# Peptides against a protein of PDB entry 9GMZ, part 240

Target 1, 343 residues: chain A of PDB entry 9GMZ
Amino acid sequence: TGFPLELLTRPATERLAYFENYTVAHPRLKEVYEILMRTIAEPAGASFIFVYGASGVGKTTLRLRVEQKLTELALPKLESDRARVPVVGIEAIAPESRYFNWKEYYTRALITLEEPLIDHKFDYGVRGISRDNFGKINVESKVVAPALRRALENALIHRHPDVFFVDEAQHFGKVASGYKLQDQLDCLKSLANMTGILHCLLGTYELLTFRNLSGQLSRRSVDIHFRRYCADSPEDVQAFKSVLLTFQQHLPLAETPNLVDHWEYFYERTLGCIGTLKDWLKRVLSDALDREATTITLKDLQKRALSVAQCQKMFKEIQEGERQLSETEADVQNLRSALGLGA

## One batch from the design tools (peptide; made by RFdiffusion4, then SolubleMPNN)

Design b2_p24_2_s1
Fold by OpenDDE base, seed 4:
Structure b2_p24_2_s1 (fold): chain B 343 residues (1-343), chain A 24 residues (1-24)
Amino acid sequence: as target 1 above (343 residues)
Amino acid sequence: MAAEEAEMEKLKKLAEEFDLPLEE
């Protein structure tokens, strides 16, 4: 199976959009997707899901695919309940200051939660929140963070999404003091508890620091590790090569490039992260389409590759995260052994 | 040659699985 051959006669924009929208159902993505979907369907008293893994592992792709699926599954119910939103997904912004901007967070959450196509008018109970002529939410500058929080709580209760996604959630952890990080966790915990809405935080391994500071969230959280492919695992190498083969077949070019022959170079410059791989191939495809090229070459790949210095930095961050998880797993095993529960 | 062909067949089979939807 490959791309629809008719794309070769289509504009470069359509060819690029095809590849952008294409998702490889690779084993790690499928596993995490299944766990996440099951956990959303049956939270079992969980208030939080933490999805953590390397930058570029594919967390945003996971989120978008889950959002799509939850929306599709909700469509029959949305006909009867026009107030319901099946899922909410936002990206946390890196604060320009040492302080997380809760006002901006609540504003973005409200804007995302209130789809313009929702005919059912909701009163937020807060002055200075309105809809424009296109149904988009406008939040006046005078609206303060506590009022925006109440508006979001009311909106989440009324719209009752199955899950609230926060992508790049490690940005909550970028606060200059541990006390402020605890306050942020308590704010999120309170929001989840007050609304009864399951929160899914997706982020890098920096999210573990945030998770570990919340000893109280641990009792009501599900952890999902989105692993990269490791070159020391023959199975992971095989999966990574198969992902390259799959992408090779789905590049809408007249001549199929041989990506698999360069698998080591792809691994070196992606660290086994499929999102990083897809983004790289997307950039190279865009360049090829702009030149009306029939294929892509190793030279084209090299022009858009991450630098060795970037890869070394990313790899250090991955190794630290993987180490922290391995230590935690060992500590659990040691505790179980000490309790006589066995490994 | 034969080992490379057998590897490529395994990769092709996995690639077909990876081209499926996330949910069957």
Scores: peptide ipSAE 0.303, ipTM 0.861, DockQ to the pose 0.867
Fold by OpenDDE base, seed 1:
Structure b2_p24_2_s1 (fold): chain B 343 residues (1-343), chain A 24 residues (1-24)
Amino acid sequence: as target 1 above (343 residues)
Amino acid sequence: MAAEEAEMEKLKKLAEEFDLPLEE
């Protein structure tokens, strides 16, 4: 089915919002969604889930859809347990300094845990944390990171979410090297252990550096690889073309653009990443709506495409991540062979 | 022509599956 035809008579803002909120249930997204939902339901003693893949593969879309589903499943229980939060999701911020800002991380996590829909006042046991008249958490400048950590630990224990999501989690690794990176990982491990809350870290292939640092975390972690579509796979090419066809039907324009005929150009400029594709189409749709255009042309696509230089950089980062995973698979095979476990 | 039409029919069928919710 396509977009509701009534949207053609609606303001450009409503037409754009429809496409922004639209999600294609493509095979890779379905697969990682099912694995993630199953792992959250049955963590089997895991303290961490690592979801890694290319920038723009769709990790944020995955997170948001899981958050929606967990919230929906919890609604009947939330009527009886007003203290419970089903899920918490934050985005890790790129640090401006050589150090990760733990104070900001803990503050953002506390703010998210205490969104206004939670009528139940929680006492954090920390001086200088208050709610304003709008229910927003205010943290006084004098409150130090160790006090905010204790407040977050207490809040997580009291609210008991099924999972704590951290998007863009590669930002933990960007500024720390050696012992500092280990200290950050031990900090997260301690938070998960003290609260008993499952943590899901979503990020780029740079997250693999975090995953590989601690053999102790590896024993209590589940890995989920969110793969892109590859042009060397006929099945992946067919799926990618079908994603283009689905988006084509959901662009709220008077004339349906033929995106499928340009699939190679879309692949060249997205590297098989559906999030990158959706964001590109959103920009092009916004431009078309601003011009009151009836359709999208190849020239409109070209105007908002990533540059060849940007695509080359992104492709190099993808190849490095895929190589590291392939080496890990080879290491497992070598270990099995060395143990006398047949190939 | 016939091969392209058969490809497009397969793409349409997959697109219908992709238009469904992630979970029923």
Scores: peptide ipSAE 0.296, ipTM 0.861, DockQ to the pose 0.869
Fold by OpenDDE base, seed 5:
Structure b2_p24_2_s1 (fold): chain B 343 residues (1-343), chain A 24 residues (1-24)
Amino acid sequence: as target 1 above (343 residues)
Amino acid sequence: MAAEEAEMEKLKKLAEEFDLPLEE
């Protein structure tokens, strides 16, 4: 199936919004989605889920789809339990300073957890946290991080979400010393333990440093690797070409562009990362719609492509992450062999 | 020609699977 043909008569904003909201259910996304949904339903005493993969692999898309599904599954229960929030999702911000801003994190988490649509007002017992006339949470600048933490703990216990998502979670790791990283993990672990709420951290391969530092978290964590498509795998190349074909059909243009014939160029500039591909196509579509163009050309693609230098940097970061995982898999096999369990 | 058509037909089938909602 393609885009609705009626979009060709709609404003450029609606045409762009259609493509922005469109999600290809590609094999790696489906696999990780199924594992994540199963793990959220049956955490088996896990306090953390780590979802790691390349930048632009599609982690934010995964999060949003899981948030949507958990919300839909909770709708029948939300009618009877108006205090419940089925899921909470936030993005960790890159600190302007060398230190993670816990005050900002707790504030964002509280604002997201306490959306205006919840009729049941909760009193946090903290002076300087209020709701405006629209029910939006306002946090005064005088409120200190320990008070915001207690407010968030109480809100999480009261709202009882099935999972708490933190996207771009590698930003916790931007702290100059391993000890400060451990302190941040201990803070998150304490929040998960105090609330009983499952935390899912999504991020780049920099999350592997969190996994390795938290030998105690490893016993209560589930790891999910969101892999890119690899050009050395015929199956991955076929999947990547099929994603291009699907996007080609869902670009709301009068003439369907031939993206599949340029698959090698798309692979060169995305490294098999579907989020990077989608974001590239969004930029190119926006430019085409602004020009009232009937199709997308190779020149339009080239204008919005990542530079070779950007791709080379991203590829080195991917190779280092994939290497660390391969070494860990080999260590597991060696341990199993040494235990007499076989490979 | 025939090999390219067979590849394109295989890609179409895979693309149809990818157009399905993640929820199904």
Scores: peptide ipSAE 0.041, ipTM 0.683, DockQ to the pose 0.865
Fold by OpenDDE base, seed 3:
Structure b2_p24_2_s1 (fold): chain B 343 residues (1-343), chain A 24 residues (1-24)
Amino acid sequence: as target 1 above (343 residues)
Amino acid sequence: MAAEEAEMEKLKKLAEEFDLPLEE
């Protein structure tokens, strides 16, 4: 099944929006989704979930699908518990300085928890937190980070989400010193413990450095590796080709482009990352729609591809992350062998 | 061909779980 043919008569904006909103299901996304949903339902005393993988692997898509599903599952209960929020998701901002902006983080989290449509308004007990005429939270500049933290703790307890998502969580690791990084981990751990809310940190392989700094977090954390597709796996190559076939059927163009015949070029320029592939195709589709083109060509693809230099940089970052995980797996096997547990 | 068809069928079944429009 392809795109609705009626889109061919619609404005370019509507055609682009269709493709933007379209999510291709793929084996790695499904696997990680199932593990994540199960872990959220049964955290078994975990306070953290770490979801790590390559940039552009699809972590944000995973988050949004889990948020949607948790919301759907909560709907029957939300009718009786109008104070509850089923899930909260924020994106961590890259620090402009060597310091993470906790004030901004707490403010964004509060704004996200307190959607305008929630009827049950919460009093934070903090001066300088107000609501506008639309019910949106406004935080005055005079409100300090410790007060915002207390407000967030109270809001999380009161709203009781099943999980708190933090996307781009590697940004917590972007601090001037390892000591400050430990303080940030302890801050997050304290927030999770004080609220009883499970935190899910999604990020690149840079998140592993952050995760590994706290041996205490490891005891209360679940790790989920969102792998890319690998060209050395026939199954992964087949899955990647099938994703290309699905995308070509869902590009709202008069003539279906043959993306599958170019699978090696798509793999070379995405490193097996489906989010990177989608973003590339989105840019190419936008250009095609602006030209009122009937299809996309290899030249159109080449114009919007990541450069070889960008791909080489991304690949080095992936290889370093995959290496660190492989070493950790070997260390576990060595530990088991040393304990006499066998392989 | 048969392996490609089987993986396509698998992706179609998976797509039914994920092919929900993200409401803005």
Scores: peptide ipSAE 0.018, ipTM 0.453, DockQ to the pose 0.172

Design b2_p24_2_s2
Fold by OpenDDE base, seed 2:
Structure b2_p24_2_s2 (fold): chain B 343 residues (1-343), chain A 24 residues (1-24)
Amino acid sequence: as target 1 above (343 residues)
Amino acid sequence: SAAEEAEMEKLRALAEEFDKPLEE
């Protein structure tokens, strides 16, 4: 079914919002969603989930859909336990300095745990953390990172989310020394262990470097590879074309654009990343709505496409990540063979 | 072509599946 035809009479803002909120249940998203939901429901002693994949593959969409579902599933329990938060999601920020800003991380996490709807005033046991008149957490500048950590540990224990999401988690790895990277891993591991809260780190393939530094995390982590669609796979090409077909039906325009006929161009400029595709179509839709256009043309697409240089850079980053994973798989096979375990 | 039509039919069937909620 396409978009609701009533949208054609609605303001451009509502038409754009419809498309922004629309999610295509494409195979890779569905697979990762199912694995992630299952792992959150049954962690089996895991303390970490690593979700890695190309930039623009759809990790943010995955997170938001899981957060929504976990919230929906928790609603019956939240009526009885008003202190509980079903899920916490934050975005890790790239450090301005060579040091990760843990104070900011803890502050953001605390603010996110304090949903305005939670009437339960929690005493964080830390002076300089207060609620404002709007129920938002205010953290005074004098509060030090170790105090904020303790406040976060207490808040996570009290709120008991099913999972703590950290998006853009590769930013934890952007520290100048391997020693500091290990310290950051140990810090996260300690937070997960002290709180008993499952942590899900979502990031680019740069997250693999972070993941590989802690051999001890391997026993307590689940790895989820969110793959792009590959043009060398007929099944992936078919799925990608079908995603284009689905999106063209959900563009709230008077005339359905033919996106499928341009699938190679879409693939060239998205590298099989559906998030990149959606963002591109959103920009083009916005331009079309601003012009009161009846449809989208190839020229409209070309105007908002990523440059070839941007795509080449992104592709190199993808190839390096895919290579690292393939090497790891080969190493496992070689180890098994060397152990006399058949392939 | 008949082959293109058969491809489009497969794409439509997949698109209908992709239009469903993630949990279905």
Scores: peptide ipSAE 0.396, ipTM 0.909, DockQ to the pose 0.902
Fold by OpenDDE base, seed 1:
Structure b2_p24_2_s2 (fold): chain B 343 residues (1-343), chain A 24 residues (1-24)
Amino acid sequence: as target 1 above (343 residues)
Amino acid sequence: SAAEEAEMEKLRALAEEFDKPLEE
């Protein structure tokens, strides 16, 4: 099993695109995918799903694969219900200002819901929202955030997606002085309640601070921890080495590089995060294709590796997130003990 | 070594599983 050998005669752009579109079905991704798909199918009164894990663990890959699957499953029904959108996915942007830009969020969500390919035109009931000749939504600068929110609520109700994805959702936690994180959470809660649409927030461990603020949301939320591979687990090390072996077979180069022999270096510079690994290999592959190289060397890997300082920073953020989760598990045990249920 | 070859065989078997579609 490997890349199609015909790719070796194809342009560098096509060879790179093949690797970019390739996904390894590694155990942690498969597990989280199955849990997420099951939860979307049977939310059991949940209004929120929180998917949290290290930066570069593969959350965006998870989202895209779920979006693809939900779209495929909906295709037979979309012929009868042309107003329906099966899934909506957006990425939250880091604010340039000191607080989260709700106007931009609502605008992007509306644009994503109303793709030009949707034959069924929806009237938002808001002045200053129009469609151009290509079906793209144009939002006039005079349209205020509360009006955009109402437009989004109406659009979500009309399109009725099975789930609304927000990637990089930790950016909701960026509040100006005098604002509370709770106000941001209440805004999202209100949107989910008013529309009846399940929201899935994907983010880093910073999302845990946001998740823990509302005891009321805890009753209507499902948590999914997307874990990295840990070097202290023999099973995780074996899985990580097997991911390297799979990727080396799918690098469209004349000579298959031996990535597995360098597994410790790959682990050191990815911290067991497969998304970080894939992005690193993409950069190195791009460089190799530009040079018309037959293979990838350790020197080529070193040129595109994250710095030790970057890895140390990322590792501290991971350790803090993993510690918070471990403390939560201890709190559950303490609560059970205090209730007389035993350990 | 025989141990290294046995490890590589196990890694190859896992890699074949990881190369399957996520849905299978």
Scores: peptide ipSAE 0.409, ipTM 0.913, DockQ to the pose 0.907
Fold by OpenDDE base, seed 3:
Structure b2_p24_2_s2 (fold): chain B 343 residues (1-343), chain A 24 residues (1-24)
Amino acid sequence: as target 1 above (343 residues)
Amino acid sequence: SAAEEAEMEKLRALAEEFDKPLEE
């Protein structure tokens, strides 16, 4: 099993697009995907799903695959209900200021919900929101954040997605005070409650701060830890090597590169994060295709690798997140012991 | 070595599973 051999005669753009669209069904992705799909199908009164893990672990890939599946499952129903959108996904933007820009968030969410392909015109009941000749939502500068929120609430109710995805959701937490973070969580909670739409927040381990600050969210949230592969686990090393083996078979090059022989170097520069690995290989593939190279060499890999300094920074952030989770697990055991439930 | 061959066989078997669609 490998890439379609006909790709070797195709333009570099098609060869690169093939690899971009290719997904390795590695164990951690499969596990998180199954949990997420099950939770979306049967939320059991949950209003939030938190998916947290290292930067570059593959959260965006997870989101996109779930969005595709939910869309496919909804297609038969969408023929009868033209107002429905099966799923909506946005990326939270890092604020330029110390404050999260809710106006921008609501505007982006509305634009995403109202993609031009939706024939059903909906009046949001807000002046200064219009559609252009291309069906794109235009928001006038005079429209304030509370009005945009109401428009989004109405749109979410009308479109009734199975889930609302927010990628890079740790950006909600970039607020200078704990009170402001609580206000952000209360705002999101209110949006989920008012619309009845399940929210899935995907982000780094910084999302753990949201879980700890709201004892009320904990009762209505499902937590999904998207773990990296760890070099101290023989099973994780084997899985990581097998991911490399799978990717090398799906690089549309004339000669299959031996990535597995360099697994330690790949691990050193990805920290066991498959998204980081895929992005690295994509950059290297692009360079190889531009040069009409027959294969990828170690020198080609080295040119596009993250620096040691970048990896050290990322590793510290991962260790802190993993530590916080381990402490939380210990706290659960201590609580159980204190309740007389046994360890 | 026989151990390296056995490791490579396990890696190939896992790679075949990882090459399947994410959906069962």
Scores: peptide ipSAE 0.402, ipTM 0.911, DockQ to the pose 0.866
Fold by OpenDDE base, seed 4:
Structure b2_p24_2_s2 (fold): chain B 343 residues (1-343), chain A 24 residues (1-24)
Amino acid sequence: as target 1 above (343 residues)
Amino acid sequence: SAAEEAEMEKLRALAEEFDKPLEE
C-alpha cells in the first residue's frame, strides 16, 4: 500500500498536502491514542490529562487525530444539539515576555470554541465580544482577562466539549519573576472545576515540573508518557525502520526513495521522534516537488536535516525528562516496597 | 542475505499495520 498513483499527475500543492495529512499509525502513537481516547470517554473523576514527551514525538498529530475522531463520533449528536462542540484544541503560545499571557490564551480559546459554523447565538455575558458577519468571534482590546475567563467558562459550559486540548502547554510554566507557577496551575484547575470540562495538556517534559508542583492536580490527573523510539531496543528499532518504510511508500514521487537503508542517519537526526521525522521528510518533499525531482536523495535529506548541535540539545532535554520519570517510577516502587506492597 | 530478506519481510508486515487507520 502506498500513495494514490493519480497524485503523480496532480499539482505539487496537492502532493504535499497528501503527505501532510498522512499519519503513520506507529505503535507509540496507537498506544497513546487508545489511552487518551479511553480516558476522555471515561475520565473517572479526572479533571486533567497530561500528555508529555520529547519535542517532535508526535503530540500535535495525536491531538489532531483525537480531535478528528471525537468530532466524527459526535456528528450524530450535533444534529440534535447545535450548541455542542465535541472538542476544542488550542496551542499555547510562548510568551514574548517572561510571563504567560492569559488574555491571549482566553481570547484564542474563545475564538477556537466558537469558530465552528455554530448557528446558535451565544451571549458570553461580556461586552466587547461579538461575532462578525462571517460568524467569527471578535474580542475588543478593552476586554480584560477576568472578563475573558468568565466568557470562556460560560462558553465551555454551554458548548460542553468532551475535552479541552492545550498543545505546547509547557509554556504555562513560563512565569515572570515574582509570580508563582502555582498560580498558573490554580487558574487552570479553577477553569476545569468551574466548567466541569476535562483538560488535556500536551507538551514537553517541562510539563513534569508543572505537574509535580501541584499535589492537588496529581489526585485528579491522568499521566500519559508519549515515548520516543530508543535505539537500544530491538523492537523500537524495528518499529522505527518500519515507519521509514511506510513513509517512503507515501511520498508522492515517481521513484520510491530508499529511506530504510539510511535508518541510522534518520535516527541520529530525529532521536526516534516520528514528528521530527515527518517534518523533515515534508521539507525534503517540498524541495523535491519544487525541482520536479523524480525521487529524494541522501543529499536532499542532508540539506534539510537538523544540525548535530540541535540534536545534541534536544537529546539532553530528552535525557533529563526520561531521568525524571525513571526516578519517579523508582520512588513509587520504593514506597510500595516500604509499605509491604508488591513492586 | 536470507537474514536481510527475513528482516525486510518483518518490516513490510509492520509497515502494513502502520498504514492502517489508528482505529483499526
Scores: peptide ipSAE 0.411, ipTM 0.912, DockQ to the pose 0.903

